# Peptides against a protein of PDB entry 8RAJ, part 26

Target 1, 54 residues: chain A of PDB entry 8RAJ
Amino acid sequence: LPAENEDPDKAVVDLHRSPPKTKDPDLTPSGIIAKVKAGDMTQETARELLLAMR

## One batch from the design tools (peptide; made by RFdiffusion4, then SolubleMPNN)

Design b2_p16_3_s4 (from b2_p16_3, 6 letters changed)
Fold by OpenDDE base, seed 3:
Structure b2_p16_3_s4 (fold): chain B 54 residues (1-54), chain A 16 residues (1-16)
Amino acid sequence: as target 1 above (54 residues)
Amino acid sequence: ERERLERLRREIEELL
C-alpha cells in the first residue's frame, strides 16, 4: 500500500476564496478550536479559517 | 496555555 504522503503544504487555504460552506464537523468553529487544543492545528491557521467564515 | 486558548476562543466568539 503506498503511504499516502499527505503533503502538509497542500492545505493552501485560499484566503481570497469565499468561505467553503464546509458541512465538515471538523471545520466548525468548535472543531477548529478542538484541533488547536489537540495540537493538530496552529493558532494562526485557526484564526485565518475563522476570519474566512465571517 | 489555558489563557491562550481562552483568548483564542473569545476572539472567535466575537467573530461569529
Scores: peptide ipSAE 0.127, ipTM 0.664, DockQ to the pose 0.094
Fold by OpenDDE base, seed 2:
Structure b2_p16_3_s4 (fold): chain B 54 residues (1-54), chain A 16 residues (1-16)
Amino acid sequence: as target 1 above (54 residues)
Amino acid sequence: ERERLERLRREIEELL
């Protein structure tokens, strides 16, 4: 059975990684509204997310 | 649908 070499060097989560300056467009107020308009998110989930950003 | 989006928009404008 060939042991899958899990490359151990990719698991260093740099704890000093500045929060990605790419604000996930889906986590912006505008992105949340866009998902609700597309039918990909419920109005209730959008409300909860927007309240949690306050 | 339009009325639902207008309600959601007002709720967001009150939270900003």
Scores: peptide ipSAE 0.126, ipTM 0.676, DockQ to the pose 0.157
Fold by OpenDDE base, seed 5:
Structure b2_p16_3_s4 (fold): chain B 54 residues (1-54), chain A 16 residues (1-16)
Amino acid sequence: as target 1 above (54 residues)
Amino acid sequence: ERERLERLRREIEELL
């Protein structure tokens, strides 16, 4: 199985795209807060993502 | 760390 190339440039959450109906637990408000707590996300990026969910 | 989480919580509470 070829390793899915996680292109680091494709992790750009397009803030202009309708909030992805991603069942990704990591993109829930709770998942975003957990990433910021872990140090895996900046507070600014978390704010922008939470604004895009409104 | 606690102060960072308290700031993030306030920013979320201002957006709700």
Scores: peptide ipSAE 0.135, ipTM 0.678, DockQ to the pose 0.107
Fold by OpenDDE base, seed 4:
Structure b2_p16_3_s4 (fold): chain B 54 residues (1-54), chain A 16 residues (1-16)
Amino acid sequence: as target 1 above (54 residues)
Amino acid sequence: ERERLERLRREIEELL
């Protein structure tokens, strides 16, 4: 059976796609701030995520 | 630790 060549170029996350309205409480502005306070997220990653939600 | 939280607070206040 020929191995399926999984084209590695299909993992380009479209950075221009509107962020999914994830009802994930962990991806809300309040959830992001809570993760940084807990030490589970860096301040820089939190800043980037909050900017992408604006 | 306090200075880290004060920096985080300022960055959030600039985004809101």
Scores: peptide ipSAE 0.125, ipTM 0.671, DockQ to the pose 0.116

Design b2_p16_4_s1 (from b2_p16_4, 11 letters changed)
Fold by OpenDDE base, seed 2:
Structure b2_p16_4_s1 (fold): chain B 54 residues (1-54), chain A 16 residues (1-16)
Amino acid sequence: as target 1 above (54 residues)
Amino acid sequence: RRRARELARRLRRRYE
């Protein structure tokens, strides 16, 4: 049985790597506008978000 | 910056 030498150091580096800034596509200006266009978000909520990101 | 992150977390929890 080949011992899978999963370098234990890669798992530790991945755990301490701040979760990749998953550019939550929904929290980008474009993602917010897309949610408003889909009817999943009110225009007022989108305005408040976009202003808070400025 | 803190308020935007808080609003974003509230919206994610509301629309997730």
Scores: peptide ipSAE 0.161, ipTM 0.743, DockQ to the pose 0.058
Fold by OpenDDE base, seed 3:
Structure b2_p16_4_s1 (fold): chain B 54 residues (1-54), chain A 16 residues (1-16)
Amino acid sequence: as target 1 above (54 residues)
Amino acid sequence: RRRARELARRLRRRYE
């Protein structure tokens, strides 16, 4: 029986190369603006974060 | 303050 070398590298590459496809909706410009609108973030903090993404 | 610093660190790691 050939031991199928389950290439342990594929699982490691998938764990490391899972792009954080969590678009943290909170980290998008739209998500930051939504938090300000909800009162969960100050306009000043939002401005600093938006400037840091520019 | 802690949550904003964590958010800023996640932003830097994602866009730098």
Scores: peptide ipSAE 0.152, ipTM 0.728, DockQ to the pose 0.065
Fold by OpenDDE base, seed 4:
Structure b2_p16_4_s1 (fold): chain B 54 residues (1-54), chain A 16 residues (1-16)
Amino acid sequence: as target 1 above (54 residues)
Amino acid sequence: RRRARELARRLRRRYE
């Protein structure tokens, strides 16, 4: 039976790999406002996010 | 509350 050496080190390397700078347009102040306007986010959640970015 | 704080920390680390 080949022991699948699940290298525990692959999980650690993925945690230190800076997530690719995917320009998530959704995470900009403008993207947050756009989600509120689309009905995908509550105004209260958007306010908490914008205040935490200040 | 917890999810908003985690998203805000991800945003800060990306724009600092």
Scores: peptide ipSAE 0.165, ipTM 0.733, DockQ to the pose 0.059
Fold by OpenDDE base, seed 5:
Structure b2_p16_4_s1 (fold): chain B 54 residues (1-54), chain A 16 residues (1-16)
Amino acid sequence: as target 1 above (54 residues)
Amino acid sequence: RRRARELARRLRRRYE
């Protein structure tokens, strides 16, 4: 089984590389929290994003 | 840290 190395920061990297052409709901505070809860984002990355949005 | 601040500035400019 290929271990999908889902780099937990891949979602953050993709946001830097491709400005979301759509209102990406994943970039709202709620979407960030949802990614952390899903394991798709580190709590540290989420904290830094949320603090930067404040 | 710098990257997160830059991302948040991009987000604010898009959603405000």
Scores: peptide ipSAE 0.178, ipTM 0.737, DockQ to the pose 0.045

Design b2_p16_4_s2 (from b2_p16_4, 7 letters changed)
Fold by OpenDDE base, seed 5:
Structure b2_p16_4_s2 (fold): chain B 54 residues (1-54), chain A 16 residues (1-16)
Amino acid sequence: as target 1 above (54 residues)
Amino acid sequence: EEEELLEELKRRRKYE
């Protein structure tokens, strides 16, 4: 079973960096909400990410 | 708190 290397350090979306135009489904507004619902992201971090995408 | 996230999403969809 390959260990899911969810490197928590790669999830540091630098809020000062222009939102990466990453077609990463996890960085879409829907993906952010899904992570909050899963318990993988705080509501505060999700709010900051959504504001940075504005 | 979940309502604030939904409100921000509603704001974005208005400017896209």
Scores: peptide ipSAE 0.089, ipTM 0.629, DockQ to the pose 0.048
Fold by OpenDDE base, seed 2:
Structure b2_p16_4_s2 (fold): chain B 54 residues (1-54), chain A 16 residues (1-16)
Amino acid sequence: as target 1 above (54 residues)
Amino acid sequence: EEEELLEELKRRRKYE
């Protein structure tokens, strides 16, 4: 059975790594704005979410 | 980009 060489160099979480850009399109700044424009989110909730990403 | 989107939301809220 070949041992899966998990490359140990991929486990260096760069402490300067910008918080993982949420791969969830609904939680990106652009996704939040899109929901507000669609009427699926209030401007207040969007403001709070965008402030929490700073 | 994110800061510009926050300013857009703040501007809209001021005129609604």
Scores: peptide ipSAE 0.094, ipTM 0.654, DockQ to the pose 0.039
Fold by OpenDDE base, seed 3:
Structure b2_p16_4_s2 (fold): chain B 54 residues (1-54), chain A 16 residues (1-16)
Amino acid sequence: as target 1 above (54 residues)
Amino acid sequence: EEEELLEELKRRRKYE
């Protein structure tokens, strides 16, 4: 059985793609809400963080 | 659901 030639051209990591500015996805309003829903953040801490972003 | 929790947090801020 011929080994499937995995196309080596899929390894072009675009080194010129500027890393997305890591606005910590965990510190977005949506990320804060997701942490509260997961039980990883208190509602009070989430309130304080959301207030500081205003 | 996300919008509902934001509305709850906004409400608490008005009454605390």
Scores: peptide ipSAE 0.072, ipTM 0.617, DockQ to the pose 0.042
Fold by OpenDDE base, seed 1:
Structure b2_p16_4_s2 (fold): chain B 54 residues (1-54), chain A 16 residues (1-16)
Amino acid sequence: as target 1 above (54 residues)
Amino acid sequence: EEEELLEELKRRRKYE
């Protein structure tokens, strides 16, 4: 049985990998407006969120 | 609806 040479060097999780900028698409001005248009958000809630982003 | 939301944001921007 060939010994599994698990190269230990492949486990360098790049600690400098910028966390994926998961800009929650729901928290973008465009995402908020899209939710209002879809009926998934009230205009009042959308107004409050858009104001908090300014 | 989108226009009203944009108008509200414009109105607030004038009074801040």
Scores: peptide ipSAE 0.081, ipTM 0.633, DockQ to the pose 0.028

Design b2_p16_4_s3 (from b2_p16_4, 10 letters changed)
Fold by OpenDDE base, seed 4:
Structure b2_p16_4_s3 (fold): chain B 54 residues (1-54), chain A 16 residues (1-16)
Amino acid sequence: as target 1 above (54 residues)
Amino acid sequence: EVEELLRRLEERRKYE
């Protein structure tokens, strides 16, 4: 079986690819409001988180 | 806008 020459340059490019900014939809301003509306977050905690994003 | 979301939370807190 020919050893697949894994080009070492491909591994370096993948390590420098900034992880997709998975904007956690739950940590967005809209996600915070959605959690409060669902009863999964208190209004006070939501206020503090939104103030930290201002 | 974060300010509009804060306003809506404050309004809800005032009427509950």
Scores: peptide ipSAE 0.247, ipTM 0.774, DockQ to the pose 0.031
Fold by OpenDDE base, seed 1:
Structure b2_p16_4_s3 (fold): chain B 54 residues (1-54), chain A 16 residues (1-16)
Amino acid sequence: as target 1 above (54 residues)
Amino acid sequence: EVEELLRRLEERRKYE
């Protein structure tokens, strides 16, 4: 049975991989306004979130 | 930018 030499070198987790900036698109000023326009967020909730970003 | 978005939200609320 040929030993499957699985190259162990594919597990270099690039420690320099910038953490995925999971900027929740819903928490951006533009994302908040998009949700209000879609009817998925109230204007009052959007106001509170936008004030917290000031 | 955020201040202009706040203004636009407040303007819409005056006409609802």
Scores: peptide ipSAE 0.258, ipTM 0.780, DockQ to the pose 0.030
Fold by OpenDDE base, seed 5:
Structure b2_p16_4_s3 (fold): chain B 54 residues (1-54), chain A 16 residues (1-16)
Amino acid sequence: as target 1 above (54 residues)
Amino acid sequence: EVEELLRRLEERRKYE
Protein backbone atom coordinates (compact mmCIF):
# COMPACT_ATOMS: atom_id res chain seq x y z
CA LEU B 1 0.00 0.00 0.00
CA PRO B 2 1.60 3.32 -0.97
CA ALA B 3 2.19 5.45 2.12
CA GLU B 4 -0.43 8.18 1.81
CA ASN B 5 1.61 11.26 1.01
CA GLU B 6 -0.04 13.26 3.74
CA ASP B 7 0.59 16.66 2.20
CA PRO B 8 3.64 18.17 3.96
CA ASP B 9 1.49 21.30 3.81
CA LYS B 10 -1.02 19.64 6.20
CA ALA B 11 1.74 19.20 8.78
CA VAL B 12 2.84 22.82 8.16
CA VAL B 13 -0.79 24.03 8.31
CA ASP B 14 -1.20 22.09 11.57
CA LEU B 15 1.97 23.77 12.93
CA HIS B 16 0.63 27.17 11.79
CA ARG B 17 -2.83 26.40 13.12
CA SER B 18 -2.63 28.33 16.34
CA PRO B 19 -3.40 25.64 18.89
CA PRO B 20 -7.07 26.13 19.62
CA LYS B 21 -6.99 28.38 22.66
CA THR B 22 -8.89 25.75 24.54
CA LYS B 23 -8.46 27.73 27.67
CA ASP B 24 -8.46 24.62 29.77
CA PRO B 25 -11.13 25.73 32.25
CA ASP B 26 -8.93 24.12 34.91
CA LEU B 27 -5.98 26.43 34.05
CA THR B 28 -7.98 29.66 34.14
CA PRO B 29 -7.62 31.87 37.23
CA SER B 30 -11.21 30.94 38.14
CA GLY B 31 -10.49 27.23 37.56
CA ILE B 32 -7.44 27.39 39.87
CA ILE B 33 -9.55 28.99 42.63
CA ALA B 34 -12.24 26.34 42.11
CA LYS B 35 -9.61 23.56 42.58
CA VAL B 36 -8.37 25.17 45.83
CA LYS B 37 -11.96 25.39 47.13
CA ALA B 38 -12.55 21.74 46.21
CA GLY B 39 -9.34 20.69 48.04
CA ASP B 40 -7.79 19.46 44.74
CA MET B 41 -4.99 22.09 44.82
CA THR B 42 -2.84 23.58 47.58
CA GLN B 43 -2.98 27.31 48.18
CA GLU B 44 0.78 27.55 47.51
CA THR B 45 0.52 25.87 44.09
CA ALA B 46 -2.42 28.15 43.24
CA ARG B 47 -0.34 31.21 44.25
CA GLU B 48 2.56 30.13 42.01
CA LEU B 49 0.25 29.51 39.03
CA LEU B 50 -1.55 32.85 39.48
CA LEU B 51 1.79 34.70 39.77
CA ALA B 52 2.92 33.09 36.49
CA MET B 53 -0.24 34.53 34.83
CA ARG B 54 0.48 38.10 36.07
CA GLU A 1 -8.21 40.17 37.87
CA VAL A 2 -5.32 37.89 39.00
CA GLU A 3 -4.26 40.34 41.76
CA GLU A 4 -7.70 40.15 43.43
CA LEU A 5 -7.51 36.34 43.40
CA LEU A 6 -4.01 36.44 44.97
CA ARG A 7 -5.31 38.81 47.67
CA ARG A 8 -8.22 36.45 48.49
CA LEU A 9 -5.78 33.52 48.79
CA GLU A 10 -3.44 35.51 51.08
CA GLU A 11 -6.37 36.62 53.27
CA ARG A 12 -7.51 32.98 53.77
CA ARG A 13 -3.96 31.99 54.83
CA LYS A 14 -3.94 34.76 57.48
CA TYR A 15 -7.13 33.49 59.18
CA GLU A 16 -6.42 29.71 59.05
Scores: peptide ipSAE 0.247, ipTM 0.772, DockQ to the pose 0.031
Fold by OpenDDE base, seed 3:
Structure b2_p16_4_s3 (fold): chain B 54 residues (1-54), chain A 16 residues (1-16)
Amino acid sequence: as target 1 above (54 residues)
Amino acid sequence: EVEELLRRLEERRKYE
């Protein structure tokens, strides 16, 4: 069975993609509210974080 | 808007 030639071109495309600035999706206003809804954050901590983003 | 999100958070506190 011929070994599938994994195209060496797939390895070169990944090195030049600037890592998406992982703005921690968890620190977005929407991410904060999602954490409160999940029970992973208190409403008070969420309020303080959202006020600091104002 | 952050203010709308704060309002939604405060509304949940009143109705839970």
Scores: peptide ipSAE 0.249, ipTM 0.773, DockQ to the pose 0.038

Design b2_p16_4_s4 (from b2_p16_4, 10 letters changed)
Fold by OpenDDE base, seed 1:
Structure b2_p16_4_s4 (fold): chain B 54 residues (1-54), chain A 16 residues (1-16)
Amino acid sequence: as target 1 above (54 residues)
Amino acid sequence: EEEARLEALRRRRRFE
């Protein structure tokens, strides 16, 4: 199965250009906290993302 | 993979 080449740079650029109206539940403060609670994200990475969203 | 993508996004926002 060809892994869909989700150009990781396009998604980073789109998240940079779009203020966080991102429907991505994973990039909301609540979604980030949920990932930390699930063990899918470090507490440090979550803290830094939450600070960058202020 | 997603954590590395988020770290890359954080690095870009520090240099702008």
Scores: peptide ipSAE 0.203, ipTM 0.728, DockQ to the pose 0.068
Fold by OpenDDE base, seed 2:
Structure b2_p16_4_s4 (fold): chain B 54 residues (1-54), chain A 16 residues (1-16)
Amino acid sequence: as target 1 above (54 residues)
Amino acid sequence: EEEARLEALRRRRRFE
């Protein structure tokens, strides 16, 4: 039986992780458009994200 | 995994 030790401390650290002050390039309008152009994101998902940033 | 991360971010922004 592989015990998947999901490290319970990782979930707590992610919950307390202040939104990364690192401008995730993926969370900028330019980063979203770049992902759509790369084929890594659907145009519909990009549209919804860009509308939620307005 | 990336879609789940984007949904979690959408949920956080709705409550701010």
Scores: peptide ipSAE 0.147, ipTM 0.696, DockQ to the pose 0.073
Fold by OpenDDE base, seed 4:
Structure b2_p16_4_s4 (fold): chain B 54 residues (1-54), chain A 16 residues (1-16)
Amino acid sequence: as target 1 above (54 residues)
Amino acid sequence: EEEARLEALRRRRRFE
């Protein structure tokens, strides 16, 4: 099986590329609250995430 | 896993 030479330099360039402005709807304060309401996230995890965004 | 997610959020906020 040919080892896919994933060029280690491509992974470093992708880390320095400005994070895609994908507003992950799941990482907004409103998205976090929606996940807690759906039962997909604990209230404690939501509190820690919201405090980190503050 | 949760700490890595919190660190990713802290990194995003430094570039906005």
Scores: peptide ipSAE 0.151, ipTM 0.709, DockQ to the pose 0.062
Fold by OpenDDE base, seed 5:
Structure b2_p16_4_s4 (fold): chain B 54 residues (1-54), chain A 16 residues (1-16)
Amino acid sequence: as target 1 above (54 residues)
Amino acid sequence: EEEARLEALRRRRRFE
């Protein structure tokens, strides 16, 4: 039986030590605009995110 | 839910 050593601390440490180099396509300017267009994000939140990427 | 994820990522980038 593979012990699923879900070390919950390893997931937290990996979340702290490696910002996921997921080019989260959702965090690109184009991805943000796509979410606003889909209704998944407010225009205000999108504006703020786009300003923080500049 | 996704707005909270994006806000959390934005908070992280402000402290790096």
Scores: peptide ipSAE 0.185, ipTM 0.734, DockQ to the pose 0.072

Design b2_p16_5_s1 (from b2_p16_5 with E5A A8R A14D M16L)
Fold by OpenDDE base, seed 2:
Structure b2_p16_5_s1 (fold): chain B 54 residues (1-54), chain A 16 residues (1-16)
Amino acid sequence: as target 1 above (54 residues)
Amino acid sequence: SKAEAAERALEELDAL
């Protein structure tokens, strides 16, 4: 069964499977905060990503 | 820098 129900716009940020690409606009500090505000990322995941970027 | 932007974003995140 093709998993047709993965929303292609939901970049599942899996820190363990897909390291953040420095050029991904969705994985910039501002992009991370925008995802949290939109409810597309948890605050905990955002914290882990941002801590890895500093 | 990206590090400075990340630090500012952590501060913003703690304010949510």
Scores: peptide ipSAE 0.664, ipTM 0.934, DockQ to the pose 0.648
Fold by OpenDDE base, seed 4:
Structure b2_p16_5_s1 (fold): chain B 54 residues (1-54), chain A 16 residues (1-16)
Amino acid sequence: as target 1 above (54 residues)
Amino acid sequence: SKAEAAERALEELDAL
């Protein structure tokens, strides 16, 4: 059976899980904004993530 | 700081 390439890069940012210590560049404030601009993240999710970083 | 960067990103997000 072809391994469905579940794109491992959909880091389901579980907002309720301790942020993985992975320095995922996508979890920087600038990376979050870049994802929103690309359509890869909702503004709502981005807002919640950014508020948690403040 | 990360907090200052987050605040700036919130301002940018509100401008989208």
Scores: peptide ipSAE 0.659, ipTM 0.934, DockQ to the pose 0.646
Fold by OpenDDE base, seed 5:
Structure b2_p16_5_s1 (fold): chain B 54 residues (1-54), chain A 16 residues (1-16)
Amino acid sequence: as target 1 above (54 residues)
Amino acid sequence: SKAEAAERALEELDAL
């Protein structure tokens, strides 16, 4: 069976465990929106992350 | 700024 390349570097951004690292491109405002559009993040989680960046 | 980008992203999020 092809090893599903579960990219282990999908750091599940646990909002309760670690503040978003300011240098993670996936945690930029644009990266957050891209994740929502891709279905990789909920709108609720995205809203919480974006509000914390203000 | 990151804050201004976050504001724009919130507006975009509300438009999805």
Scores: peptide ipSAE 0.659, ipTM 0.934, DockQ to the pose 0.647
Fold by OpenDDE base, seed 3:
Structure b2_p16_5_s1 (fold): chain B 54 residues (1-54), chain A 16 residues (1-16)
Amino acid sequence: as target 1 above (54 residues)
Amino acid sequence: SKAEAAERALEELDAL
């Protein structure tokens, strides 16, 4: 049986990768807060992202 | 601005 080690490619949001100019709604201040409220982002990661937008 | 929206979001984040 092929072990489908589908390592879920957890898209490690490489915070050190130059933010793609993606108008990704998920990278708006409101989108970040929505992810935290959904449990999809840590408060710490959200803080870092929001501080970088100041 | 995006910066002003980020400030408001930081305030909201601190209130969670």
Scores: peptide ipSAE 0.664, ipTM 0.935, DockQ to the pose 0.691

Design b2_p16_5_s2 (from b2_p16_5, 6 letters changed)
Fold by OpenDDE base, seed 4:
Structure b2_p16_5_s2 (fold): chain B 54 residues (1-54), chain A 16 residues (1-16)
Amino acid sequence: as target 1 above (54 residues)
Amino acid sequence: SKAAAAERALEELDSL
Protein backbone atom coordinates (compact mmCIF):
# COMPACT_ATOMS: atom_id res chain seq x y z
CA LEU B 1 0.00 0.00 0.00
CA PRO B 2 1.52 3.36 -0.89
CA ALA B 3 2.42 5.19 2.30
CA GLU B 4 -0.04 8.06 2.32
CA ASN B 5 2.35 10.94 2.86
CA GLU B 6 0.28 12.51 5.57
CA ASP B 7 2.30 15.71 5.65
CA PRO B 8 2.99 15.69 9.41
CA ASP B 9 3.60 19.47 9.18
CA LYS B 10 -0.14 20.11 8.79
CA ALA B 11 -0.69 19.84 12.50
CA VAL B 12 -4.12 21.44 12.35
CA VAL B 13 -3.92 23.07 15.73
CA ASP B 14 -7.47 22.39 16.77
CA LEU B 15 -7.79 25.10 19.41
CA HIS B 16 -10.76 23.22 20.84
CA ARG B 17 -9.05 19.81 21.09
CA SER B 18 -5.42 20.45 22.00
CA PRO B 19 -4.11 23.14 24.30
CA PRO B 20 -1.52 25.12 22.36
CA LYS B 21 1.75 23.24 22.83
CA THR B 22 3.81 26.14 24.19
CA LYS B 23 6.95 24.24 23.07
CA ASP B 24 6.00 24.25 19.40
CA PRO B 25 7.93 27.11 17.76
CA ASP B 26 5.06 27.38 15.27
CA LEU B 27 2.70 28.26 18.15
CA THR B 28 4.73 31.18 19.47
CA PRO B 29 3.32 34.66 18.78
CA SER B 30 6.19 35.28 16.34
CA GLY B 31 5.67 31.87 14.69
CA ILE B 32 1.95 32.58 14.24
CA ILE B 33 2.65 35.94 12.56
CA ALA B 34 5.27 34.27 10.34
CA LYS B 35 2.69 31.66 9.22
CA VAL B 36 0.14 34.38 8.38
CA LYS B 37 2.76 36.30 6.36
CA ALA B 38 3.68 33.07 4.53
CA GLY B 39 0.00 32.35 3.74
CA ASP B 40 0.09 29.14 5.84
CA MET B 41 -2.44 30.44 8.40
CA THR B 42 -5.55 32.60 8.14
CA GLN B 43 -5.67 35.92 9.95
CA GLU B 44 -8.77 34.72 11.84
CA THR B 45 -7.08 31.55 13.15
CA ALA B 46 -4.04 33.61 14.14
CA ARG B 47 -6.28 36.07 16.02
CA GLU B 48 -7.97 33.26 17.97
CA LEU B 49 -4.60 31.70 18.90
CA LEU B 50 -3.12 35.01 20.02
CA LEU B 51 -6.21 35.97 22.05
CA ALA B 52 -5.96 32.62 23.88
CA MET B 53 -2.32 33.45 24.79
CA ARG B 54 -3.16 36.91 26.24
CA SER A 1 6.06 37.50 28.85
CA LYS A 2 4.10 35.32 26.40
CA ALA A 3 1.02 37.51 27.01
CA ALA A 4 2.95 40.69 26.18
CA ALA A 5 4.30 39.03 23.01
CA ALA A 6 0.75 37.99 22.05
CA GLU A 7 -0.50 41.57 22.51
CA ARG A 8 2.26 42.90 20.24
CA ALA A 9 1.49 40.18 17.69
CA LEU A 10 -2.22 41.16 17.71
CA GLU A 11 -1.23 44.75 16.93
CA GLU A 12 0.99 43.51 14.08
CA LEU A 13 -1.80 41.24 12.81
CA ASP A 14 -4.26 44.16 12.67
CA SER A 15 -1.71 46.01 10.49
CA LEU A 16 -1.49 43.26 7.84
Scores: peptide ipSAE 0.657, ipTM 0.933, DockQ to the pose 0.628
Fold by OpenDDE base, seed 2:
Structure b2_p16_5_s2 (fold): chain B 54 residues (1-54), chain A 16 residues (1-16)
Amino acid sequence: as target 1 above (54 residues)
Amino acid sequence: SKAAAAERALEELDSL
C-alpha cells in the first residue's frame, strides 16, 4: 500500500472563508496564540480571528 | 465561554 504522504495540509486560515464550525483545536483561542508564538501566524491575523470569536 | 477565552487571548496577544 503506498504510504499516503499526508502532506501536512497547512490549513491556510482563509479569513474570507467562514471558519468551519468544526472543533479544530488549531482554531481555539489558545491554539491561535500557540500559532503566533510558534511563528506560524501573524499577530494581525490572530487579532482578527479572536475578534470574530468574541 | 469561547468569547471570554477570546478576550483573554487578545489581552495575551497584546503582551507578546
Scores: peptide ipSAE 0.658, ipTM 0.933, DockQ to the pose 0.603
Fold by OpenDDE base, seed 5:
Structure b2_p16_5_s2 (fold): chain B 54 residues (1-54), chain A 16 residues (1-16)
Amino acid sequence: as target 1 above (54 residues)
Amino acid sequence: SKAAAAERALEELDSL
């Protein structure tokens, strides 16, 4: 089976494991919206992350 | 600010 390149650098956004790192470009407000649009994040998780940033 | 960007992103999220 071709090794699906699971990009190991997909920071698993585990809200229970680590607070969103302010320096992670994938955890910027724009990065969060981009992940939702890509189907890589649920709207619920995105909402929780964004609410924690305000 | 990050907070202001988060509010805009919440508004965008509600439009998806």
Scores: peptide ipSAE 0.662, ipTM 0.933, DockQ to the pose 0.606
Fold by OpenDDE base, seed 3:
Structure b2_p16_5_s2 (fold): chain B 54 residues (1-54), chain A 16 residues (1-16)
Amino acid sequence: as target 1 above (54 residues)
Amino acid sequence: SKAAAAERALEELDSL
């Protein structure tokens, strides 16, 4: 049986983990909005992430 | 600042 490559790149954004100092463009305010518009992030998750950046 | 960008993004998010 081929091992289904569970795509390990589901970066579970652990909201309780210290925000990585990663200049991850996907974790910028503009990157978060882009993910919501693409359907790759829920509006609720985006709200929580953006509130934590204030 | 990142905080000011987050505020603008929250306003945009409410408009989606």
Scores: peptide ipSAE 0.658, ipTM 0.933, DockQ to the pose 0.660

Design b2_p16_5_s3 (from b2_p16_5, 5 letters changed)
Fold by OpenDDE base, seed 5:
Structure b2_p16_5_s3 (fold): chain B 54 residues (1-54), chain A 16 residues (1-16)
Amino acid sequence: as target 1 above (54 residues)
Amino acid sequence: SKAAEAEEALKELDAL
């Protein structure tokens, strides 16, 4: 079975571990929505991140 | 602004 290269550099955005880095392109509002659509982020986590950007 | 984009993204999120 080909090892699916789970890219370990998918920074698991742990809201409890690090404040959202405003400079991470993956933590832009559009990047957050893209992660949710990709199944890489829960809607709940996305909501918390987006609320913190207000 | 990032805040305005976040508010729009929240509306998109609720539509998913």
Scores: peptide ipSAE 0.652, ipTM 0.930, DockQ to the pose 0.622
Fold by OpenDDE base, seed 3:
Structure b2_p16_5_s3 (fold): chain B 54 residues (1-54), chain A 16 residues (1-16)
Amino acid sequence: as target 1 above (54 residues)
Amino acid sequence: SKAAEAEEALKELDAL
């Protein structure tokens, strides 16, 4: 049986890629905190994103 | 302000 290694294409948010102009609710301060609480984002990555929004 | 919301979120992040 071919193990379909569906590597979940973890959309590594390349912080060096121009921030998509997306009004992505997931890139709001509240959306970032929600991802950290869900375990979908590290506290370090969340800190960097929030600092860039100042 | 998005900047003010980011500052509040940083405080919430430090409380986790």
Scores: peptide ipSAE 0.652, ipTM 0.930, DockQ to the pose 0.677
Fold by OpenDDE base, seed 2:
Structure b2_p16_5_s3 (fold): chain B 54 residues (1-54), chain A 16 residues (1-16)
Amino acid sequence: as target 1 above (54 residues)
Amino acid sequence: SKAAEAEEALKELDAL
């Protein structure tokens, strides 16, 4: 049985690590806003990430 | 574009 390693390892968005250009759905603009609304990300961290995507 | 989506998301973030 392939263990679907749903590693719930919270992708600690290290702002100092170049975001991998992988289509991580959690690092889309909408995904960032969803994390803030869930309390999983600060508004400040979200702002920095979104500014870097422009 | 991802840049346009990010700019819209910044406006949504300021409204929270």
Scores: peptide ipSAE 0.647, ipTM 0.930, DockQ to the pose 0.628
Fold by OpenDDE base, seed 4:
Structure b2_p16_5_s3 (fold): chain B 54 residues (1-54), chain A 16 residues (1-16)
Amino acid sequence: as target 1 above (54 residues)
Amino acid sequence: SKAAEAEEALKELDAL
């Protein structure tokens, strides 16, 4: 089986240490919702990220 | 604005 290179650099969005990379498509409101729908992000983490963008 | 998009996304999140 080809090892799916799960890029281990899933940028752990450290809400406390890393300013949201405003250029990461995965950190747009729509990108966050897409990750939740895909099962790649919890609703709790998504809520925290979205609240920080207001 | 990104803040408005985030507020809309929060409403979508609550509907999941």
Scores: peptide ipSAE 0.647, ipTM 0.930, DockQ to the pose 0.652

Design b2_p16_5_s4 (from b2_p16_5, 6 letters changed)
Fold by OpenDDE base, seed 4:
Structure b2_p16_5_s4 (fold): chain B 54 residues (1-54), chain A 16 residues (1-16)
Amino acid sequence: as target 1 above (54 residues)
Amino acid sequence: SKAAAAEEALEELDSL
């Protein structure tokens, strides 16, 4: 059986668990939406991150 | 700007 390479880099970004590294290049508005669409971020966390970028 | 892109992304987020 191919071991599902659960890409361990699918760290669910949780704003409450990890302060947004405001310098993470992957935390662009577009990158946040992409993470939500991929199931790697909750809509709530995405909203909070995006609100903080305004 | 990052702020403008964040506003657009908030609107997209409400459509998910």
Scores: peptide ipSAE 0.651, ipTM 0.931, DockQ to the pose 0.651
Fold by OpenDDE base, seed 3:
Structure b2_p16_5_s4 (fold): chain B 54 residues (1-54), chain A 16 residues (1-16)
Amino acid sequence: as target 1 above (54 residues)
Amino acid sequence: SKAAAAEEALEELDSL
């Protein structure tokens, strides 16, 4: 059975890495809220990301 | 601005 390579490129948002200048729609304030509503991000992680953007 | 959108999103996050 081919091992499905679970692509380890789940973009671990390294909070200590300089935010990539990529317009990642997932790193917009609205994209963060959308991930929380979808259950794909915790409220705590969302709060930290949003606080770093203000 | 991105900062203003972040503040609005923090208010929305507090309402979830």
Scores: peptide ipSAE 0.651, ipTM 0.931, DockQ to the pose 0.640
Fold by OpenDDE base, seed 1:
Structure b2_p16_5_s4 (fold): chain B 54 residues (1-54), chain A 16 residues (1-16)
Amino acid sequence: as target 1 above (54 residues)
Amino acid sequence: SKAAAAEEALEELDSL
């Protein structure tokens, strides 16, 4: 069985690779900002994601 | 709304 253990800590949000799953708590506006502050997301990627949500 | 929260987050992002 392919382990569906996508480690929730390593969800590389790539806007160009996978459509943002709206159910991912890490893809909330606040979650995106938190990832940028943590260094886990670029400001550019965060901007693209947030612009797609407005 | 999610759109309103995204707009607020864009403003925060510009301040980082």
Scores: peptide ipSAE 0.651, ipTM 0.931, DockQ to the pose 0.621
Fold by OpenDDE base, seed 5:
Structure b2_p16_5_s4 (fold): chain B 54 residues (1-54), chain A 16 residues (1-16)
Amino acid sequence: as target 1 above (54 residues)
Amino acid sequence: SKAAAAEEALEELDSL
């Protein structure tokens, strides 16, 4: 089976592992919305992350 | 601010 190249640069959004790095472009408000639009994040997880940033 | 951008993103999220 070809190992799907899980891009090691995909910041695993683990709400339980680490506070969102404020400098991670993937964890900016716009980056979160982009992940939801791409199907890479649920709306629920996005909501929790955004609520923690306000 | 990051907080203001988060509120705007919450509004966008509700529109998806």
Scores: peptide ipSAE 0.651, ipTM 0.930, DockQ to the pose 0.604

